# Ledger of designs, part 127: peptides against a protein of PDB entry 1EMU

Target 1, 132 residues: chain A of PDB entry 1EMU
Amino acid sequence: PPYLKWAESLHSLLDDQDGISLFRTFLKQEGCADLLDFWFACTGFRKLEPCDSNEEKRLKLARAIYRKYILDNNGIVSRQTKPATKSFIKGCIMKQLIDPAMFDQAQTEIQATMEENTYPSFLKSDIYLEYT

## One batch from the design tools (peptide; made by RFdiffusion4, then SolubleMPNN)

Design b2_p29_2_s1 (from b2_p29_2, 13 letters changed)
Fold by OpenDDE base, seed 4:
Structure b2_p29_2_s1 (fold): chain B 132 residues (1-132), chain A 29 residues (1-29)
Amino acid sequence: as target 1 above (132 residues)
Amino acid sequence: MSALERVSELVAEALLEEKDIDEVLDKYF
């Protein structure tokens, strides 16, 4: 069953609608759903191809991601990203240099945080175990 | 479209429109 694949990798979990739903519910209970939301936001942002017609949309989204997750120094995403990574993102925003990969390092760091902490905890959680 | 891709789009759209991500995703799940 799919839930066995979820235990094999975080990516397998996030490829499944039910997996995402359960994991996000768990993260909300832990007060750290922003980790996953940021991760998805970065993925969504990267999928927006840079072109003249998308420039305004991409800039707006980049600013939104920055303001919500990076600029908030007390937020869990900000606390789990390195200062140099956040500084780079800030620089991109200030200079309006909006490369599709501008959040890649931050996304990598947040993914590492999830894989090291929340993902293993999820697999030991009542939410996951009761689902199986 | 995979669930991962769809959720990524939904989250991005929610941020663009300054909507509550929980509300947006609740309609999907």
Scores: peptide ipSAE 0.838, ipTM 0.977, DockQ to the pose 0.896
Fold by OpenDDE base, seed 3:
Structure b2_p29_2_s1 (fold): chain B 132 residues (1-132), chain A 29 residues (1-29)
Amino acid sequence: as target 1 above (132 residues)
Amino acid sequence: MSALERVSELVAEALLEEKDIDEVLDKYF
C-alpha cells in the first residue's frame, strides 16, 4: 500500500495526495508547515518556463518566496537555510537574475531538514500510524 | 500531473496572489 512507500522515501510521501495532506497536517501541529510549503514553492517556481511571457510572473514569484521565507529571519525556513544560500537568493532578486534553479540549494537544505527531523517524526506520529 | 506537481502549482499560485496557503490547500485536500 502507498503508506509503506511513504516510509521508504520522502519523495514517495510527497508524490501522494493523501501523504501530502497527512504530512502537512502533522507539520502544522509542529509549527513547521513552512518547510513543506517552501519546498513546494521552489518546485512550482522551477516549473515556470523562463520566457518573455513569464518574465514578470517568475520575478514576482521569486520575490514572494524570498520575502515570505528567506527574508523573515524569525521564520523556520530562514533558520534552516545557510547564510550563503540566502545571500545568493537575495543577490538574484536584487539583480533580477531569476534562474529556474535559483532556489535549488535552499530547497535541498530544507529537504534535508525535513528528512532529518520532521519526516522521521511523522512516521512515528499518531497521524501516520492511525492511517496504516 | 502528480499530486506533488499540483500542490507545487497551487502553492506557487497562492504566493503570486498573496493568498493564504492553508486556505488554498484545504480546498484541494
Scores: peptide ipSAE 0.838, ipTM 0.977, DockQ to the pose 0.948
Fold by OpenDDE base, seed 5:
Structure b2_p29_2_s1 (fold): chain B 132 residues (1-132), chain A 29 residues (1-29)
Amino acid sequence: as target 1 above (132 residues)
Amino acid sequence: MSALERVSELVAEALLEEKDIDEVLDKYF
């Protein structure tokens, strides 16, 4: 069943609608849903193909991601990303150099945080165990 | 598209439109 696959990899969990829903609910209870939302935001951003017709949209989205998750020093995403990574993103925003991969390192760091902490905790949570 | 892709799209759109992500995703789940 799908819930067994969720325990095998975070990617399997995040590729399942029910898995995402349960995991996000868990993260909200833990006060760290921003980790997952940022991860999804980065994925959504990266899929936007750079072209003349969507450059403004891409810049706007990049700025929104930056302001919401990176700029706030008290936010969990900011606390779980390295200073150099945040500095790089800031630089991209300021220079308006909006490469599709500009959030990749930050996404990797946040994914590692989830892999090491919240994802294992989720698999031990009442939410997950009651679902199984 | 996969759930992962759909949620990614919804989150991105929410950020672009300055909408509450909880509200957007609650409609999807």
Scores: peptide ipSAE 0.839, ipTM 0.977, DockQ to the pose 0.929
Fold by OpenDDE base, seed 2:
Structure b2_p29_2_s1 (fold): chain B 132 residues (1-132), chain A 29 residues (1-29)
Amino acid sequence: as target 1 above (132 residues)
Amino acid sequence: MSALERVSELVAEALLEEKDIDEVLDKYF
């Protein structure tokens, strides 16, 4: 069943609607749903093609991601991203150089945080175990 | 598209429109 694949990789969990729902519920209880939301935001941003018709939309989204997750020094995403990564993102925003890959490093760091902490905890949680 | 791609799109749209992500995703799940 799909829930066994969820225990084999985080990617398998995040590629499943039920998996996302349960994991996000768990993260909300832990007060760290922003980790997952940021990860999805980065993926959504990268899918927007850099063309004239998407320019305004891409800039607006990049700014929104920056303000909500990177600029908030007390937020969990900000605390789990390296200063050099955050400064690079800030530079892109200030220079209005909005490359599809501008959040890739930050997304990688947040994914590592989930892989090392919240994902293993989820697999030991009542939410996951009761689902199995 | 996959659930991963769909949720990514929904979150991005929520941020663009300054909507609550919980409310947006509650309609999807």
Scores: peptide ipSAE 0.838, ipTM 0.977, DockQ to the pose 0.928

Design b2_p29_2_s2 (from b2_p29_2, 11 letters changed)
Fold by OpenDDE base, seed 4:
Structure b2_p29_2_s2 (fold): chain B 132 residues (1-132), chain A 29 residues (1-29)
Amino acid sequence: as target 1 above (132 residues)
Amino acid sequence: MSALEEVSELVTEALLEDKDIDKVLDEYF
């Protein structure tokens, strides 16, 4: 069953609607749903290939991601990303150099946080175990 | 689209429209 695959990799979990739902519910209870939301935001941002028609949209989205998750020093995403990573993102925003990969390092760091902490905890949680 | 792709799109759209992500995703799941 799919829930067994969820325990094999975070990607398998996040590729499943039920998996995402349960994991996000768990993260909300832990007060760290922003980790996952940011991860999805980065994924969605990266797929927006640069072109004349979506330049404004991409800039707006980049700014929104930056303001909500990176600039907020009290946010868990900000606390779990390295200063150099946040500085790079800020630089991109200020210079309006909006490369599709500008959030990649931050996403990697947040993914590592989930992989090492919240994801394993989720697999031990009542939410997951009761689902199995 | 996959669930991953759909959620990614919902999140980015919510951010662009300054909508509550919890509300958007609650309607999806």
Scores: peptide ipSAE 0.837, ipTM 0.976, DockQ to the pose 0.883
Fold by OpenDDE base, seed 3:
Structure b2_p29_2_s2 (fold): chain B 132 residues (1-132), chain A 29 residues (1-29)
Amino acid sequence: as target 1 above (132 residues)
Amino acid sequence: MSALEEVSELVTEALLEDKDIDKVLDEYF
């Protein structure tokens, strides 16, 4: 069953609608849903084609992600990303150099945070166990 | 699209429109 796949990898969990729903609910209860939202934001950003028609949209989205998750020093995403990573992102925004991969390092760091902390905790949570 | 891709798009669209992600995703799930 899918819930067993969820325990095998975070990616399997995040590729399943029920998995995402349950995990996000858990994260909200833990006050760290921003980790997951940021991860999805990065994924969505990366898939946007860098072309003339998407230039404004991509810049706007990059700025939105930056302002919401990176700029806020009190936010959990900001606290769980390296200063150099955040500085790089800021630089991209300021220079308007919006590479599809500009959030990749930050996404990797946030994913590591989830895999090392919230994801294992989720698998031990009542939310997950009651689903199984 | 996969659920992962769908949620990714919902989140990015919410960010672009300055919408509450909780509300957007609550409607999806």
Scores: peptide ipSAE 0.837, ipTM 0.976, DockQ to the pose 0.921
Fold by OpenDDE base, seed 5:
Structure b2_p29_2_s2 (fold): chain B 132 residues (1-132), chain A 29 residues (1-29)
Amino acid sequence: as target 1 above (132 residues)
Amino acid sequence: MSALEEVSELVTEALLEDKDIDKVLDEYF
C-alpha cells in the first residue's frame, strides 16, 4: 500500500496527495508547515522557464517567496537556512538576477531539516500510524 | 500531473496572488 512507500522516502510521501495532506497536517500541529510550503514553492518556482513572457511573474514570485520565508528572521524557514544562503537569495532579489536555481540551496537545507527531524517524527506520529 | 506538481503550482499561485496557503490547500485535499 502507498503508506509503506511513504516510509521508504520523503519523496514518495510528497508524490502522494494523501501523503502530502497527512504530513502537512502533522507539520501544522508542530508549528512548522512553512517548511513544506517553502519546499513546494521552490519546486514550483524552479519549473518556471525563463523567457520574456515570464520575467515579471518570476520576479514577483521570487520576491514573494523571499518576503514570506527568508526575510522574517523569526520564521522557521529562516532559522533553518544558513546565513550565506539567505544572503545569496537576498542578493538575487536586489539585483533582479532571478535564476531558476536561486532557491536550490535553501530548498536543500530545508529538505535536510525535514529529513532529519519532522519526517521521521511524522512516521512515529499518531496521524500516520492511525492511517496505516 | 503528479500530486507533487499540483501542490507546487497551488502554492506558487497562492504566493503570487497573496492568498492564504492553508485555505488553498484545504480546498485541494
Scores: peptide ipSAE 0.837, ipTM 0.976, DockQ to the pose 0.890
Fold by OpenDDE base, seed 2:
Structure b2_p29_2_s2 (fold): chain B 132 residues (1-132), chain A 29 residues (1-29)
Amino acid sequence: as target 1 above (132 residues)
Amino acid sequence: MSALEEVSELVTEALLEDKDIDKVLDEYF
């Protein structure tokens, strides 16, 4: 069943609607749902093709992601991303150089945080175990 | 689209429209 695949990889969990729902519920209880939301935001941002028709949309989205997750020094995403990574993102925003890959390093770091902490904890949680 | 792609779009649209992500995702799940 799908829940067994969730225990094999985080990607399998995040590619399943029920998996996302349960994992996000768990993260909310742990006060760190922003980790997952940021990860999805980065994924969605990378999908936006650079072109004249998308330029304003891409810049607006990049700024929104930056302000909500990177600029907030008390936020969990900011605390789990390296200063150099945040500095690079800030530079892109200030220079208005909005490359589809500008959040890739930050997304990698947040994914590592989930892989090392919240994802393993989720697999031991009552939410997951009761689902199985 | 996969669930991963659908949720990604919902999150980015919520951010663009300055909407509450919890509310948007509650309607999806």
Scores: peptide ipSAE 0.836, ipTM 0.976, DockQ to the pose 0.890

Design b2_p29_2_s3 (from b2_p29_2, 10 letters changed)
Fold by OpenDDE base, seed 2:
Structure b2_p29_2_s3 (fold): chain B 132 residues (1-132), chain A 29 residues (1-29)
Amino acid sequence: as target 1 above (132 residues)
Amino acid sequence: MSALEQVSELVTEALLNDEDIDEVLDKYF
């Protein structure tokens, strides 16, 4: 069943609607749903191809991601990303150089945080165990 | 699209429109 695949891979969990729902509920209880939301935001941002018709949309989205998750020093995403990574993102925003890969390093760092902490905890949680 | 791709799109659209992500995702799940 799908829930067994969730225990084998975070990617399998995040590719399943029920898996996402349960994991996000768990993260909200832990006060760190922003980790997952940021991860999804980065994924969605990377899918927007740079072209004249997408230029305004991509810049607006990049700024929104930056302001919500990177700029807030008290936010969990900001606390779990390296200063050099945040500085690079800030530079891209200030220079308006919006490459599809500009959040890749930050997404990698946040994914590592989930892999090392919240994902293992989720697999031991009542939410997951009661679902199985 | 996969669930992963669908949620990614919902989150980015919410951010673009300055909408509450919880409210947007509650309608999806």
Scores: peptide ipSAE 0.839, ipTM 0.977, DockQ to the pose 0.873
Fold by OpenDDE base, seed 4:
Structure b2_p29_2_s3 (fold): chain B 132 residues (1-132), chain A 29 residues (1-29)
Amino acid sequence: as target 1 above (132 residues)
Amino acid sequence: MSALEQVSELVTEALLNDEDIDEVLDKYF
C-alpha cells in the first residue's frame, strides 16, 4: 500500500495526494505548514521557464514567495533558512534577476529541515499511524 | 499530472492571486 512507500522517502510521500494531505494536516497542527507550502511554491516556481511573455508573472510570484516566507523573520521558513540564502534571494528580488533556480538553495534547506524533523515526526504521529 | 505537480501549481497560483492556500488546497484534497 502507498503508506508503506511514504515511510521509505519524503519524496514518495509528497508524490501521493493522500500523503500530501495527511502530512500537511500534521504540519498545520504543528504550526509548520509553511515549510511544505514553501517547498511546493519553489517547485512550482522553478517550472515556470523564463520567457518574455511570462517575465512579469515570474517576478510577481518570486516577490510573493519572498514576502510571504523569506522576509518574515518570525516565520518558520525564515528561521530555517541560512542568512546567506535569504540575502541571495533578496538580492535577486531587488535586482529583478529572477532565475528559475533562485529558490533552490532555500528549498534544499527547508527540505532538509523536514527530512530531519517534521517528516520523521509525522511517521510517528497519530495521523499517520491511524491511517495505516 | 502528478499530485506533486498539481499541488505545486495550486500553491503558486494561490500566491499569485493572493489567495488563502488552505482554502485552495481544501478544494483539491
Scores: peptide ipSAE 0.839, ipTM 0.977, DockQ to the pose 0.869
Fold by OpenDDE base, seed 3:
Structure b2_p29_2_s3 (fold): chain B 132 residues (1-132), chain A 29 residues (1-29)
Amino acid sequence: as target 1 above (132 residues)
Amino acid sequence: MSALEQVSELVTEALLNDEDIDEVLDKYF
């Protein structure tokens, strides 16, 4: 069943609607939902291929991601990303150099945070166990 | 689209429109 696949990898969990729902609910209870939202934001951003028609949209989205998750030094995402990573993102925003991969390093770091902490905790949570 | 892709799109659209992500995702799930 799908819930067993969720325990095999975080990606399997995040590729399942029920898995995402349960995991996000868990993260909200832990005050860490921004980790997942940021991860999805990065994924969605990377999907937007650069072209003339997407220029404004991509810049706007990049700025929104930056302001919401990176700029706030007290935010969970900001606290779990390296200073150099955040500085790079800031540089891209300021220079308006919006490469599809500009959030990749940050996403990797946040994914590592989830895989090392919240994801294992989720698999031990009542939310997950009650679902099984 | 996969659930992963759908949620990714919902989140990015929410960010673009300055919408509350909780509200957007609650409608989806």
Scores: peptide ipSAE 0.839, ipTM 0.977, DockQ to the pose 0.889
Fold by OpenDDE base, seed 5:
Formats: structure tokens, C-alpha cells, sequence
Structure b2_p29_2_s3 (fold): chain B 132 residues (1-132), chain A 29 residues (1-29)
């Protein structure tokens, strides 16, 4: 069943609607749903190919991601990303150099945080165990 | 689209529209 695949990899969990729902509910209870939301935001941002018709949208989205998750020093995403990574993102925003990969390093760091902490905890949680 | 792709789009659209992500995703799940 799908829930067994969820335990095999974080990617398998996040490729399943029920998996995402349960995991996000768990993260909200832990006060760290922003980790997952940021991860999805980065994924969505990267798929927007740069072109004349997308420039305004891409810049606006990049700014929104930056303001919500990176700029807030008290936010969990900011606390779990390295200063150099945040500085790079800030630089891209200030220079309006909006490369599709500009959030890749931050996404990698947040993914590592989830895989090392919240994802294993989720697999031990009542939410997951009661689902199985 | 996969669930992963769908949620990614929902999140980015919410951010673009300054909408509450919880509200947007609650409608989806």
C-alpha cells in the first residue's frame, strides 16, 4: 500500500496527496509547516521558465518567497538555512537576477532538515501509525 | 499532474495572490 512507500522515501510521501496532507498536518502540530510550504514554493518557482511573458510573475513570486520565508529571522525556514544561502537569495532579489535555480540551495537545506528531523518523527507519529 | 506538482502550483499561486496557504490547501485536501 502507498503508506509503505511513504516510509521508503520523503519523495514518495510528497508525491501522494494523502501523504502530503498527513505530513503537513503533522508539521502544523509541530509548528513547522513552513518547511514544507517553502519546499513546494521552490519547486513551483523552478518550473516557471524564464521568458518575456513570465518575467513579472517570476519576480513577484521570488519576492514573495523571500519576504515570507527568508527575510523573517524568527521563522523556521530562516533558522534552518545558512547565512550564505540567505545572502545569495537576497542578492538575487536586490539585483533582480531571477534565475530558476536561485532557491535550489535553500530548498536542499530545508529538505535535509525535514529528512533528518521531521520526516523520521512523522513516521513515528500517531498520525502516520493510525493511518497504517 | 502529480499531487506534488498540483500542491506546488497551489502554493505558488497562493503566494502570488497573498492568500493564506492553509485555506488554499484545505480546499484541496
Amino acid sequence: as target 1 above (132 residues)
Amino acid sequence: MSALEQVSELVTEALLNDEDIDEVLDKYF
Scores: peptide ipSAE 0.839, ipTM 0.977, DockQ to the pose 0.887

Design b2_p29_2_s4 (from b2_p29_2, 10 letters changed)
Fold by OpenDDE base, seed 3:
Structure b2_p29_2_s4 (fold): chain B 132 residues (1-132), chain A 29 residues (1-29)
Amino acid sequence: as target 1 above (132 residues)
Amino acid sequence: MSALEKISELVTEALLNDEDIDEVLDKYF
């Protein structure tokens, strides 16, 4: 069953609608849903084609991600990303150099945070166990 | 598209429109 796949990898969990729903609910209860939202934001951003017609949209989205998750020093995403990573992102925003991969390092760091902490905790949570 | 891709799209669209992600995703789930 899918829930067994969720325990095998975070990616399997995040590729399943029910898995995402349960995990996000858990994260909200833990006050760290921003980790997951940021991860999805980065994924969605990377999927946007860098072309003339998407230039404004991509810049706007990059700025939105930056302002919401990176700029806020009190936010959990900001606290779980390296200063150099955040500085790089800021630089991209300021220079308007919006490469599809500009959030990749930050996403990797946030993914590591989830895999090391919230994901294992989720698998031990009542939410997950009751689902199984 | 996969669930992962769909949620990613919902999140990015919410960010672009300055919408509350909780509201957007709660509506979807």
Scores: peptide ipSAE 0.833, ipTM 0.976, DockQ to the pose 0.894
Fold by OpenDDE base, seed 4:
Structure b2_p29_2_s4 (fold): chain B 132 residues (1-132), chain A 29 residues (1-29)
Amino acid sequence: as target 1 above (132 residues)
Amino acid sequence: MSALEKISELVTEALLNDEDIDEVLDKYF
């Protein structure tokens, strides 16, 4: 069943609607749903290929991601990203150099946080175990 | 569209429209 695959990799979990739902519910209870939301935001941002028609949209989205998750020093995403990573993102925003990969390092760091902490905890949680 | 792709799109659209992500995703799940 799919829930067994969820325990094999975070990617398998995040590729399943039910898996995402349960994991996000768990993260909300832990007060760290922003980790996952940011991860999805980065994924969605990266797939927006630069072109004349979506330049404004991409800039707006980049700014929104930056303001909500990076600029907020009290946020869990900000606390789990390295200063150099946040500084780089800020630089991109200020210079309006909006490369599709500008959030990649931050996403990697947040993914590592989930892989090492919240994801394993989720697999031990009542939410997951009761689902199995 | 995969679940991962769909959720990514919902999240980015929510951010673009300054919508509550919880509300957006609750409608989907």
Scores: peptide ipSAE 0.832, ipTM 0.975, DockQ to the pose 0.871
Fold by OpenDDE base, seed 2:
Structure b2_p29_2_s4 (fold): chain B 132 residues (1-132), chain A 29 residues (1-29)
Amino acid sequence: as target 1 above (132 residues)
Amino acid sequence: MSALEKISELVTEALLNDEDIDEVLDKYF
């Protein structure tokens, strides 16, 4: 069943609607749902094609992601991303150089945080175990 | 599209429209 695949990889969990729902519920209880939301935001941002018709939309989205997750020094995403990574993102925003890959490093770091902490904890949680 | 892609789209649209992500995703799940 799908829940067994969730225990094999985080990617399998995040590609399943039920898996995402349960994992996000768990993260909310742990006060760190922003990790997952940021990860999805980065994924969605990268999908936007850089062209004239999308320029304003891409810039607006990049700024929104930056302000919500990177600029907030007390936020969990900011605390789990390296200063150099945040500085690079800030530079892109200030220079208005909005490359589809500008959040890739930050997304990688947040994914590592989930892989090392919240994902293993989720697999030992009552939410997951009661679902199985 | 996959669930991963759909949720990514919902999150980015919420951010673009300054909407609460919890409210947006609660309607989907």
Scores: peptide ipSAE 0.831, ipTM 0.975, DockQ to the pose 0.893
Fold by OpenDDE base, seed 5:
Structure b2_p29_2_s4 (fold): chain B 132 residues (1-132), chain A 29 residues (1-29)
Amino acid sequence: as target 1 above (132 residues)
Amino acid sequence: MSALEKISELVTEALLNDEDIDEVLDKYF
């Protein structure tokens, strides 16, 4: 069943609608849903192809991601990303150099946080165990 | 598209429109 695949990898969990729903609910209970939302935001941002017709949209989205998750020093995403990573993102925003990969390092760091902490905890949680 | 791709799209669209992500995703799930 799908729930067994969820325990095999975070990617398998995040490729399943039910898995995402349960995991996000768990994260909300833990006060850290922003980790997952940021991860999805980065994924969505990266897939936007750079072209003349997308420049305004891409810049607006990059700024939104930055303001919501990186700029707030009290946010969990900000606390779980390295200063150099946040500084790089800030620089990209200020210079309007919006490369599709500009959030890749931050996404990697947030993914590591989930892999090391929230994902294992989820697999031990009542929400997951009761689902199985 | 995959669930992962769809959720990514919903999240980015929510951010672009300054919408509450919880509300957007709750409607989807």
Scores: peptide ipSAE 0.832, ipTM 0.975, DockQ to the pose 0.892

Design b2_p29_3_s1 (from b2_p29_3, 9 letters changed)
Fold by OpenDDE base, seed 4:
Structure b2_p29_3_s1 (fold): chain B 132 residues (1-132), chain A 29 residues (1-29)
Amino acid sequence: as target 1 above (132 residues)
Amino acid sequence: EEEEEKEDNRLIAEAIEPLSPVLAQAILE
């Protein structure tokens, strides 16, 4: 069943809509749902190929992601990303150089945070265990 | 200020929607 695949890798969990829902519910209870939201926001942003018609929208989205997750010093994403990574993102925003890969390093760091802490905890949670 | 935050959430949810409609909706709640 799918829940067994979820225990094999975080990637498998994030490829399943039911898995995403359960994991987010868990993260919300832990006060760190922003980790998952940011991860998907980065993926969504990267998939928007740059073109003349998308330029303004991509800039707005980049600014939104920056303001919500990076600039918020009290946020879990900000606390789990390195200063150099955040500075790079800020530079891109200020210069309006919106490369599709501008959030890649931050996404990698947040993914590592989930792999190390919240994902293992989820697999030990009542939410997951009762689902199995 | 509040309108700006709502717009940011909308933009983020819109970007996530193709990947996970359920997640996008959850962000808007």
Scores: peptide ipSAE 0.804, ipTM 0.964, DockQ to the pose 0.937
Fold by OpenDDE base, seed 5:
Structure b2_p29_3_s1 (fold): chain B 132 residues (1-132), chain A 29 residues (1-29)
Amino acid sequence: as target 1 above (132 residues)
Amino acid sequence: EEEEEKEDNRLIAEAIEPLSPVLAQAILE
């Protein structure tokens, strides 16, 4: 069943809508749902191919991601990303250089945080175990 | 600023929706 695949890899969990829902519920209880939201926001942003018709929208989205997750020093995403990574993102926003890959390093760091901490904890949680 | 936060959440949810409609909706709640 799918829940067994979720235990094999974080990738499998994030490819399943039911898995995403349960994992986010767990993260919200732990006060760190922003980790998952940011990860998907980065992927969504990267998939927006630059063109004349979406340049303004891409800039607005980049600013939104920056303000919500990077600029907030008390946020879990900000605390789990390196200063140099946050500085780079800030620079991109200030210079309006919004390459599709501008959040890739931050996404990688947040993914590592989930892999090392919240994902293993989820697999030991009542939410996951009661689902199985 | 509160209106700005709502707009930011909307933009983020819109970007996530093609990947996970469930997650996008959860962010807006």
Scores: peptide ipSAE 0.805, ipTM 0.965, DockQ to the pose 0.934
Fold by OpenDDE base, seed 3:
Parts: structure tokens; sequence; C-alpha cells
Structure b2_p29_3_s1 (fold): chain B 132 residues (1-132), chain A 29 residues (1-29)
């Protein structure tokens, strides 16, 4: 069943809508739902093809992600991303150089955080265990 | 500021929606 795949890899969990829902519920209880939200926001952003018609929209989205997750020093995402990574993102925003990959490093760092902490904890949580 | 936060959440949710409608909706709650 799918829940067994979720225990095999974070990737499998994030590829399942039910898994995403349960994982987010858990993260919200732990006060770190922003980790998951940011991860998906980065993926969503990267999938937007740069072109003249969506350049402004891509910039607005990049700014939104930056303001919500990177600029907020009290946020879990900000605390779990390296200063150099955040500085790079800020630079992209300020220069309006919005490359599809501009959040890749930050996403990688947040993914590592989930892999090392919240994902294992989720697999030990009542939410997951009761689902199984 | 409150309006800015709402707009940011909307933009982020919109970007996430194709990947996970459930997650997008949760962000807006």
Amino acid sequence: as target 1 above (132 residues)
Amino acid sequence: EEEEEKEDNRLIAEAIEPLSPVLAQAILE
C-alpha cells in the first residue's frame, strides 16, 4: 500500500496527495509546515517557463516566496537555510534576475532538513501510525 | 501589510496548485 512507500522515501511521500496531506498536518502540529510549503513553492516556481508574457508574474512569485520564507528571520525556512543561500536569493530579487533555478539551493537545504528531522519524526507519529 | 501577506499566499498557492491542490488549499486556510 502507498503508506509503505512513504516510509521508503520522502520522495514517495511527496508524490502522494494523501501523503502530502497527512505530512502537512503533522508539520503544522510541529510548527514547521512552512518547510513543506516552501519546498513545493520552489518546485512550482521552477516549472514556470520564462517568457515575456509571464516575466512579471514570475518576479511577483519569486518576491512572494522570498518575503514569506526567506526574509522572515523568525521562520523555520530562514533558520534552516544558509546565509549565503539567502543572500544569493536576495541578490536575484534585487537585480530582477529571476532564473528558474534560483531557489534550487534553498530547496535542497530544506529538503535535507526534512529528511533529517521532520520526515523521520512523521513516520513515528500517531498520525502516520494510525493511518497504517 | 496584511493585504501583502494575503497576496503572497495567493501567489504561492497558485504555484503549488498544479502539484497539489490539497496543499494549495491548506495554505489558503
Scores: peptide ipSAE 0.804, ipTM 0.965, DockQ to the pose 0.939
Fold by OpenDDE base, seed 1:
Structure b2_p29_3_s1 (fold): chain B 132 residues (1-132), chain A 29 residues (1-29)
Amino acid sequence: as target 1 above (132 residues)
Amino acid sequence: EEEEEKEDNRLIAEAIEPLSPVLAQAILE
């Protein structure tokens, strides 16, 4: 069953809508749902193909992600990303150079945080265990 | 500020929706 695959890799968990739902519920209880939301926001942003017609929209989205997760010093995403990474993103926003890959390093760092902490904890949680 | 935050959340949810409608909806709650 899918829940067994979830225990094998974070990728498998994040590739399953039921897994995403349960994992987010867990993260919300732990006060760190922003980790998952940011991860998916980065993926969603990267998948938007840049073109003349969506340039302004892509900029607005990049700014939204930046303001919500990077600029907020009290946020868990900000605390779990390196200063150089955040500085790079800020630079992209200020220069309005919105490359599809501009959040890749931050996403990688947040993914590592989940891999090392929240994902293992989720597999030990009542939410996951009761589902199995 | 509140309106800006709501708009930001909307934009983010919109970007996530193709990947996970459930997650997008949860963000908007």
Scores: peptide ipSAE 0.805, ipTM 0.965, DockQ to the pose 0.938

